Peptides against a protein of PDB entry 5KEZ. Designs and how they scored, part 158

Target 1, 320 residues: chain A of PDB entry 5KEZ
Amino acid sequence: NVAIYNPFRPWWERYQPVSYKLCTRSGNEDEFRNMVTRCNNVGVRIYVDAVINHMCGNAVSAGTSSTCGSYFNPGSRDFPAVPYSGWDFNDGKCKTGSGDIENYNDATQVRDCRLTGLLDLALEKDYVRSKIAEYMNHLIDIGVAGFRLDASKHMWPGDIKAILDKLHNLNSNWFPAGSKPFIYQEVIDLGGEPIKSSDYFGNGRVTEFKYGAKLGTVIRKWNGEKMSYLKNWGEGWGFVPSDRALVFVDNHDNQRGHGAGGASILTFWDARLYKMAVGFMLAHPYGFTRVMSSYRWPRQFQNGNDVNDWVGPPNNNGVI

## One batch from the design tools (peptide; made by RFdiffusion4, then SolubleMPNN)

Design b2_p20_3_s4 (from b2_p20_3, 12 letters changed)
Fold by OpenDDE base, seed 3:
Structure b2_p20_3_s4 (fold): chain B 320 residues (1-320), chain A 20 residues (1-20)
Amino acid sequence: as target 1 above (320 residues)
Amino acid sequence: MTFNEKLYKYYKARMDKVYA
């Protein structure tokens, strides 16, 4: 991914890929392989956050400022480490003036236009699908158990399916023969927009962002909410079917006060309430649970916003 | 302000607008 030095190596640089090389702030491919092996050997499975909707921002400076030194040129859509070229992006398909998503009530824009300037991959192309599948299959062959698909809302479900159909079975050294990778898709559906979580059920589980948002209001006792109202928690609250849901109290985005859920989201900053919410989530049978492991950073609020919400995990000069 | 900083701020603003 792009190596960003201003601010200094923020967490979100990971979501601006320039190659599919397994060479990042966390280590190189050999180190990753070693970790996966060690984890699998003790029954801990690894699921990779796969950024496959887009490459880096369209206005990022060209060069070799990347975690593995790969050259890239966003301006010309040149990512030779893949390789991708101008033919592999949706620039011509997006019809907005800016090239970015301008109207989230237009599903076509949401899928075909750039997410906040991030170069949008033409996932309808078999070439692009194959490059992504090769990346994911390499990870599968290393021994990962599955994937979180980042920004799934911004990909056509059919394109996702086409990629998933190219995936290998899991590594038989640790998984039963014929096992398929576990897939969950980040889809933000709080209602009111045309794209629905149910559009993605065919590909795997989806993130249920209503879960953390609603649980936050209840635990905080906002709007007269009571714990007793959780008696029909899950589908009874209008959530997706349990077997399609991946649930969580917070994620890396809304932990920082932005993203789905807003101020209702409970985080470790509200330790007592957060523990209550996480405890409830783990005790309740609804959905596949995900627990956040995070860190403290030096928050600095200006005009209600944390200007340091970019701060990544504790690191040694950018290396984790 | 670098492009990346602008991008992040825009992302934050967008997410807050849509989902907060």
Scores: peptide ipSAE 0.034, ipTM 0.706, DockQ to the pose 0.098
Fold by OpenDDE base, seed 5:
Structure b2_p20_3_s4 (fold): chain B 320 residues (1-320), chain A 20 residues (1-20)
Amino acid sequence: as target 1 above (320 residues)
Amino acid sequence: MTFNEKLYKYYKARMDKVYA
């Protein structure tokens, strides 16, 4: 991915890929393979956060300022380490003046235009699908168990399916023959927008962002909510079917106070309430549960926003 | 304003700062 130095190596640089090389601040491919093997050998499975909707930002300077030193040129859409070129992006398809998503009530813009400047891959092209599948298959062959698909809301469900249909079965060294990768898709659906979580049920599970938002409201006792109201928690609260839901109390975005769920989201900063929420989530049968492991950073609030929300995990001068 | 709208505005502002 791109190496960002202003601010200094933020967490979100990880979501600006310039290649599909397994070479980042977290380590190299050999180290990753070793970790996957050791985890699998003790029954711990690995699920990769796969960024396949886009490459890096359109305004990032060309060069070799990336975690593996690969050359890239966002201006010309040149990513030779893949390789991608101008033919592999939706620049010509997006009809907005800026090239970015401008109206989130327009599903076509949401999927065909750039997410805040991130170069939008033309996932309708078999070439692009194949390059992504090669990346994911390499991970599958290493021994990962599945994937979180980042920014799934910004991809057409059919394009996702086309990629998934190219995937190998899981590595038979650790998984039963014929096993398929576990897929869960990041889709923010809190209602009021045209794109729905149900659009993606055919590809795998989806993130249920209503879960953390509503649970936070209840545990905080906002709006007269009571714990006793959780007696029909799950589908009874308007959530997606349990077998399609991946549930969580918080994630890296809404932990910073500006994401889906807003101020109701409970985090480790609210230790007691957070433990209550996580305990309830783990005890309740609804959905597939995900527990957050995060870190502290020096929060500085200005006008209700943390100006240090870019801070990544603990590191030594950029090295994790 | 929906939670999504707030999130998108935030991301836009953040990216503008980085790329401007």
Scores: peptide ipSAE 0.034, ipTM 0.724, DockQ to the pose 0.732; fails the geometry check
Fold by OpenDDE base, seed 4:
Structure b2_p20_3_s4 (fold): chain B 320 residues (1-320), chain A 20 residues (1-20)
Amino acid sequence: as target 1 above (320 residues)
Amino acid sequence: MTFNEKLYKYYKARMDKVYA
């Protein structure tokens, strides 16, 4: 991915890929392979956060400032390490003046235009699908158990399916023969927009952002909510079917005070209430549960927003 | 402002910092 130095190595640089090489702030491919092997050997499975909707920002300077040293040129859509060129992006397909998503009530814009400047891959192309599948298959061969698909809302479900159909079975050294990768898709569906979580059920599980938002409201006793109202928690609250849901109290975005779910989201900053929420989540049978492991950073609020929300994990001069 | 709108605003702000 792109190495960002202003601010200094933010967490979100990880979501600006320039290649599919397994070189990051966390280590190189050999180190990753070693980690996956060690984890699998003790029954801990690895799920990769796969960024396949886009490459880096369109305005990032060209060069070799990347975690694996690969050259890239966003201006010319040149990513030779893949390789991608201008033919592999939706620049001509997006009809907005800016090239970015301008109206989230237009599903076509949401999927064909750039997410906040991130170069949008033409996932309708078999070439692009194959390059992504190759990347994911390499990870499968290493021994990962599945994937979180980043920004799934911004990809056509059919394109995702086409990629998934190209995936290998899991590595038989650790998984039963014929096992398929576990897929969960990040889709922010809090209502009010045309793209629905149900659009993606065919590809795997979907993040249920209503879960953390509503649970936070209840535990905080906002709007007269009571714990007793959780009697029909799950589908009874309008959430997606349990077998399609990935649930969580918070994630890396909303623990910074600005993620989906708003101020109701409970985080480690509210330790007591957070423990209550996590405890409830783990005790309740609804959905596949995800527990957040994070870190503290020096928060600085301006106009209700943390200006230091970019701060990444503890590191040694950028290396984690 | 909806939760989604707020989220998108913050994403935009984050990317603007990169481009500036």
Scores: peptide ipSAE 0.038, ipTM 0.737, DockQ to the pose 0.658; fails the geometry check
Fold by OpenDDE base, seed 2:
Structure b2_p20_3_s4 (fold): chain B 320 residues (1-320), chain A 20 residues (1-20)
Amino acid sequence: as target 1 above (320 residues)
Amino acid sequence: MTFNEKLYKYYKARMDKVYA
């Protein structure tokens, strides 16, 4: 991914890939392989946050400022470490004036245009699908158990399916022969937009962002909400089917006040209420549960926004 | 404006509309 030094190595640089090489500030491929092996040997499975919708931002300077030193040129859409070229992006397919998503009520824009400048990959192309599949298959062969698909809302479900159909079975050293990777897709569906979580059910589980948002409202006792209302928690509250849901109280985005959930989201900053929410989630038999492991950072609020929301995990001069 | 702020401004705007 791109290496950002201003601010100094923010967490979000991870979501601006320039190659599919497994070398980042967290370590190299051998170290990753070692971790996966050690985890698998004690029954802990690894799921990779796969960024496959896009490459880095169009405004990032060309050069070799990346975690693996690979050259890239966003301006010319040149990513030779993959390789990708201008033919592998949706620049010509997106019909907005800016090239970015301008109207989230237009499903075509949401999927074919750039997410706030992030170069949008042409996932309809078999070449692009194959390059992504090669990346994911390499991880599968190392021994990962599955994937979180980042920004799935911005990819056509059929294109995702085409990629998934190219994937290997899980590594038989740790998984039963013929096992398929566990897939869950980040889709923000709080209603009111044309793209629905149900569009993605065929590919695997989806994130249910209504879960944390509504649970936060209830536990905070906002708008007269009561804990007793949770009696029909799950599908009764309009959530996706339990067997399609991945649920969580918070994630790294809405923990910082961004994305789906807003101010209702409970985090470790509200320790008492957060423990209540997490405890309830783990006790209630709805969806596949995910527990957040995060860190504190020096928050500084200006006009209601944390100016330090970029701060990444504890590190040694950028190395995690 | 940080990358995160730019990235999620549209989502945040929609969230504010729904949950304000």
Scores: peptide ipSAE 0.031, ipTM 0.692, DockQ to the pose 0.066

Design b2_p20_4_s1 (from b2_p20_4, 13 letters changed)
Fold by OpenDDE base, seed 4:
Structure b2_p20_4_s1 (fold): chain B 320 residues (1-320), chain A 20 residues (1-20)
Amino acid sequence: as target 1 above (320 residues)
Amino acid sequence: MSAAEKQYQKYVERLRKLYT
């Protein structure tokens, strides 16, 4: 991915890829392979956060300022390490003046235009699908168990399916022969927008952002909410079917106060209430649960926003 | 603020408007 130095190596640089090389702040491919092997050998499975909707931001300077040193040029849509060129992006497909998503009530814009300048891949092209599948298959062959698909809301479900149909079975050294990768898709659906979580059920599980948002209000006793109201928690609260839900109390975005769920989201900053929420989540049968492991950073609020929300995990001069 | 940071801030602002 792009190496960002202003601010200094923010967490979100990870979501601006310039290649599919397994070479990042976390380590190189050999180190990753070693980690996957060690984890699998003790029954811990690895799921990769796969960024396949886009490459890096259009405003990033061209050059070799990337975690693996690969050259890239956002201006010319040149990513030779893949390789991608201008033919592999939706620049001509997006009809907005800026090239970015301007109306989130227009599903076509949401999927065909750039997410805040992030160069939008033409996932309708078999070439692009194949390059992504090759990347994911390499990971599968290493021994990962599945994937979180980042920004799934911004990809057509059919394009995702086309990629998934190209995937190998899991590595038989650790998984039963014929096993398929576990897929869950990041889709923010709190209502009010045309794209629905149900659009993606055919590809795998989806993130249920209503879960953390509603649980937060209950635990905080906001708006007269009571724990007793959780009697029909799950589908009874309008959530997606349990077998399609990936649930969580918080994630990396809403820990910083700007993800789905708003101020109701509970985090480690509110330790007592957070433990209550996590305990409830783990005890309740609804959905597939995800527990957050995070870190503290020096928060600095200005006008209700943390200006240090970019701070990444503890590191040694950028190396994790 | 860098160009990259500005892009991220736009994303954050969008999320805040819709989900807070």
Scores: peptide ipSAE 0.071, ipTM 0.754, DockQ to the pose 0.862
Fold by OpenDDE base, seed 1:
Structure b2_p20_4_s1 (fold): chain B 320 residues (1-320), chain A 20 residues (1-20)
Amino acid sequence: as target 1 above (320 residues)
Amino acid sequence: MSAAEKQYQKYVERLRKLYT
């Protein structure tokens, strides 16, 4: 991914790829392979956060300022390490003046235009689908068990399906023959927008963002909410079907800063309430559960917003 | 702030709208 130095190596640079090389601040491919093997050998499975909707931001300077030193040029849509070129992006498909999503009530813009400047891949093209599938298949062959598909809301479900249809079965060294990768898709659907979580049910599970938001209000006893109201927790609260839901109390996006992800979201900063929420989530049968593991950073609030919400995970081992 | 940071801030602003 791109190496951003202002601010200094923020967490979100990891979501701006310039290649599909396994060479990042998290480690190199050999280290990753080693981790996957060790984890699989003790029954711990690995699911990769796959960024396949886009490449890096259009405003990032061209050059070799990347975690693996690969050259890239956002201005010309040149990513030779893949390779991608100007033919592989939705620049001509997006009809907004800026090239960015301007109206989130327009599903076409949401899927065909740039997410906050991130260069939007033309997932309708078989070439692009194949390059992504090659990346994911490489990970599958290493031994990963599945994927979180980042920014799925910004991809057409059919394009996702086309990519998934190209995927290998899981590595038979650790998984039963014929096993398919576990897929869950990040779709932020809190209502009010045309794109629905149900649009993606055919591809796998979807993130249920209502879960953490509503649980937070209940645990905080906001708006007269009571724990007893959780008797019909799950579908009874208007959530997606249990077998399609991936549930969580918080994630990396909505735990940052007051208001950034909603005030109801419980995080490790509210330790007691957070443990209650996580405990409830793990005890309740609804959905596939995901527990957050994060880190502390020096929060600095200005006008209700944490100006240090960019701070990435600790890294002092010399990894670029 | 950098151009990249500005892009991220726009994304964060969208998140705020979703949860309010």
Scores: peptide ipSAE 0.072, ipTM 0.750, DockQ to the pose 0.665
Fold by OpenDDE base, seed 5:
Structure b2_p20_4_s1 (fold): chain B 320 residues (1-320), chain A 20 residues (1-20)
Amino acid sequence: as target 1 above (320 residues)
Amino acid sequence: MSAAEKQYQKYVERLRKLYT
């Protein structure tokens, strides 16, 4: 991915890929392979956060400032380490003046335009699908158990399916023969928008962002909410079917967030309430549960926004 | 889309792009 130095190595640089090389601040491919093997050998499965909707931002300077030293040129859409070129992006499809998503009520913009400048891959192209599948298959062959698909709302469900249909079965050294990768898709659906979580049920599980937002409201006793209302927690609260839901109290985005669900989201900053929420989540049968492991950073609020929300995991001069 | 959701989406987008 791109190496960003201003601010100094933010967490979100990880979500601006310039290649599919397994070479990041977390380590190289050999180290990753070693970790996956050791984890699998003790029954711990690895699920990769796969960034396949886009490459890096269009405004990032060309050069070799990346975690593996690969050259890239956002201006010309040149990513030779893949390789991608200008033919592999949705620039010609997006009809907005800026080239970015401007209206989330327009599903075509959400899928075909850039997420705030992030170069949007043309996932309709078999070439692009194949390059992504090769990346994911390499991980599968290493021994990962599945994937979180980042920014799934910004990809057409059919394109996702086409990629998934190219995937290998899981590595038989650790998984039963014929096992399929476990897929969960990040779809932010809090209601009121054209794109629905249900659009993605056919590809695997989806993130249920209503879960953490509503649970936070209840635990905080906001808006007259009571714990007794949790008697029909799950589908009774308008959540997706349990067998399609991946649930969580917080994630890396909304623990920094505001707006929809932001203030209600419980995090480690509210230790007691957070433990209550996590305990409830783990005790309740609804959905597939995910527990967050995060870190403290020097929060500095200005006008309701943390100006240090970019701060990444603890590191030694950029080395994790 | 609700006003709250729009704000959240903008925030998430900002987190990923603001400083690049």
Scores: peptide ipSAE 0.051, ipTM 0.707, DockQ to the pose 0.072; fails the geometry check
Fold by OpenDDE base, seed 2:
Structure b2_p20_4_s1 (fold): chain B 320 residues (1-320), chain A 20 residues (1-20)
Amino acid sequence: as target 1 above (320 residues)
Amino acid sequence: MSAAEKQYQKYVERLRKLYT
């Protein structure tokens, strides 16, 4: 991914890929392979956060400022380490003036235009699908158990399926022969937009963002909400079917929106209420549960926004 | 603020709006 030094190595640089090399601040490929092996040997499975919708931002400076030193040029859409070129992006397909998503009520824009400037990959192309599949298959062969698909609402479900259909079975050294990778898709669907979580049920589980949002309001006792209302928690609250849901109290994104519109989300900053929410989640049978492991950072609010929401995990001068 | 940071801020702002 791109190496950002202003601000100094933010967490979100990880979501701006310039190659599919397993070479990041977390370590090199050999170290990753070693970690996966060690984890699998004690029954801990690894699921990779796969960023496959896009490459880095269109405005990032060209050069070799990346975690593995690979050259890239966003301006010319040149990512030779893959390789990708201008033919592999949706620039000509997106019809907005800016090239970015401008109207989230237009499903075509949401999927064919750039997410906040992130160069949007042409996932309709078999070449692009194959390059992504090769990346994911390499991880599968190493021994990962599955994937979180980042920014899934910005990809056509059919394109995702086409990629998934190219995937290998899981590594038989640790998984039963014929096992398929576990897939869950990040789809932010709180209602009000045309793209629905149900559009993606065919590919695997989806993130149920209504879960943390609604649970937060209940535990905070906002708007007259009561714990007794949780009797029909799950599908009864309009959530996706349990067998399609991945549920969580918070994630790295909405954890940083706590000071703004995302105030209902419970985080470790509100320790007591957060523990209540996590405890409830783990006790309740609805959905596949995910527990957040995060860190504190020096928050500084200006006009309701944390200007330090970029701060990444604890590190020693950029080394994790 | 770098260009990359500006893009991140736009992304975060979008997320915040979804939860309002």
Scores: peptide ipSAE 0.080, ipTM 0.765, DockQ to the pose 0.604

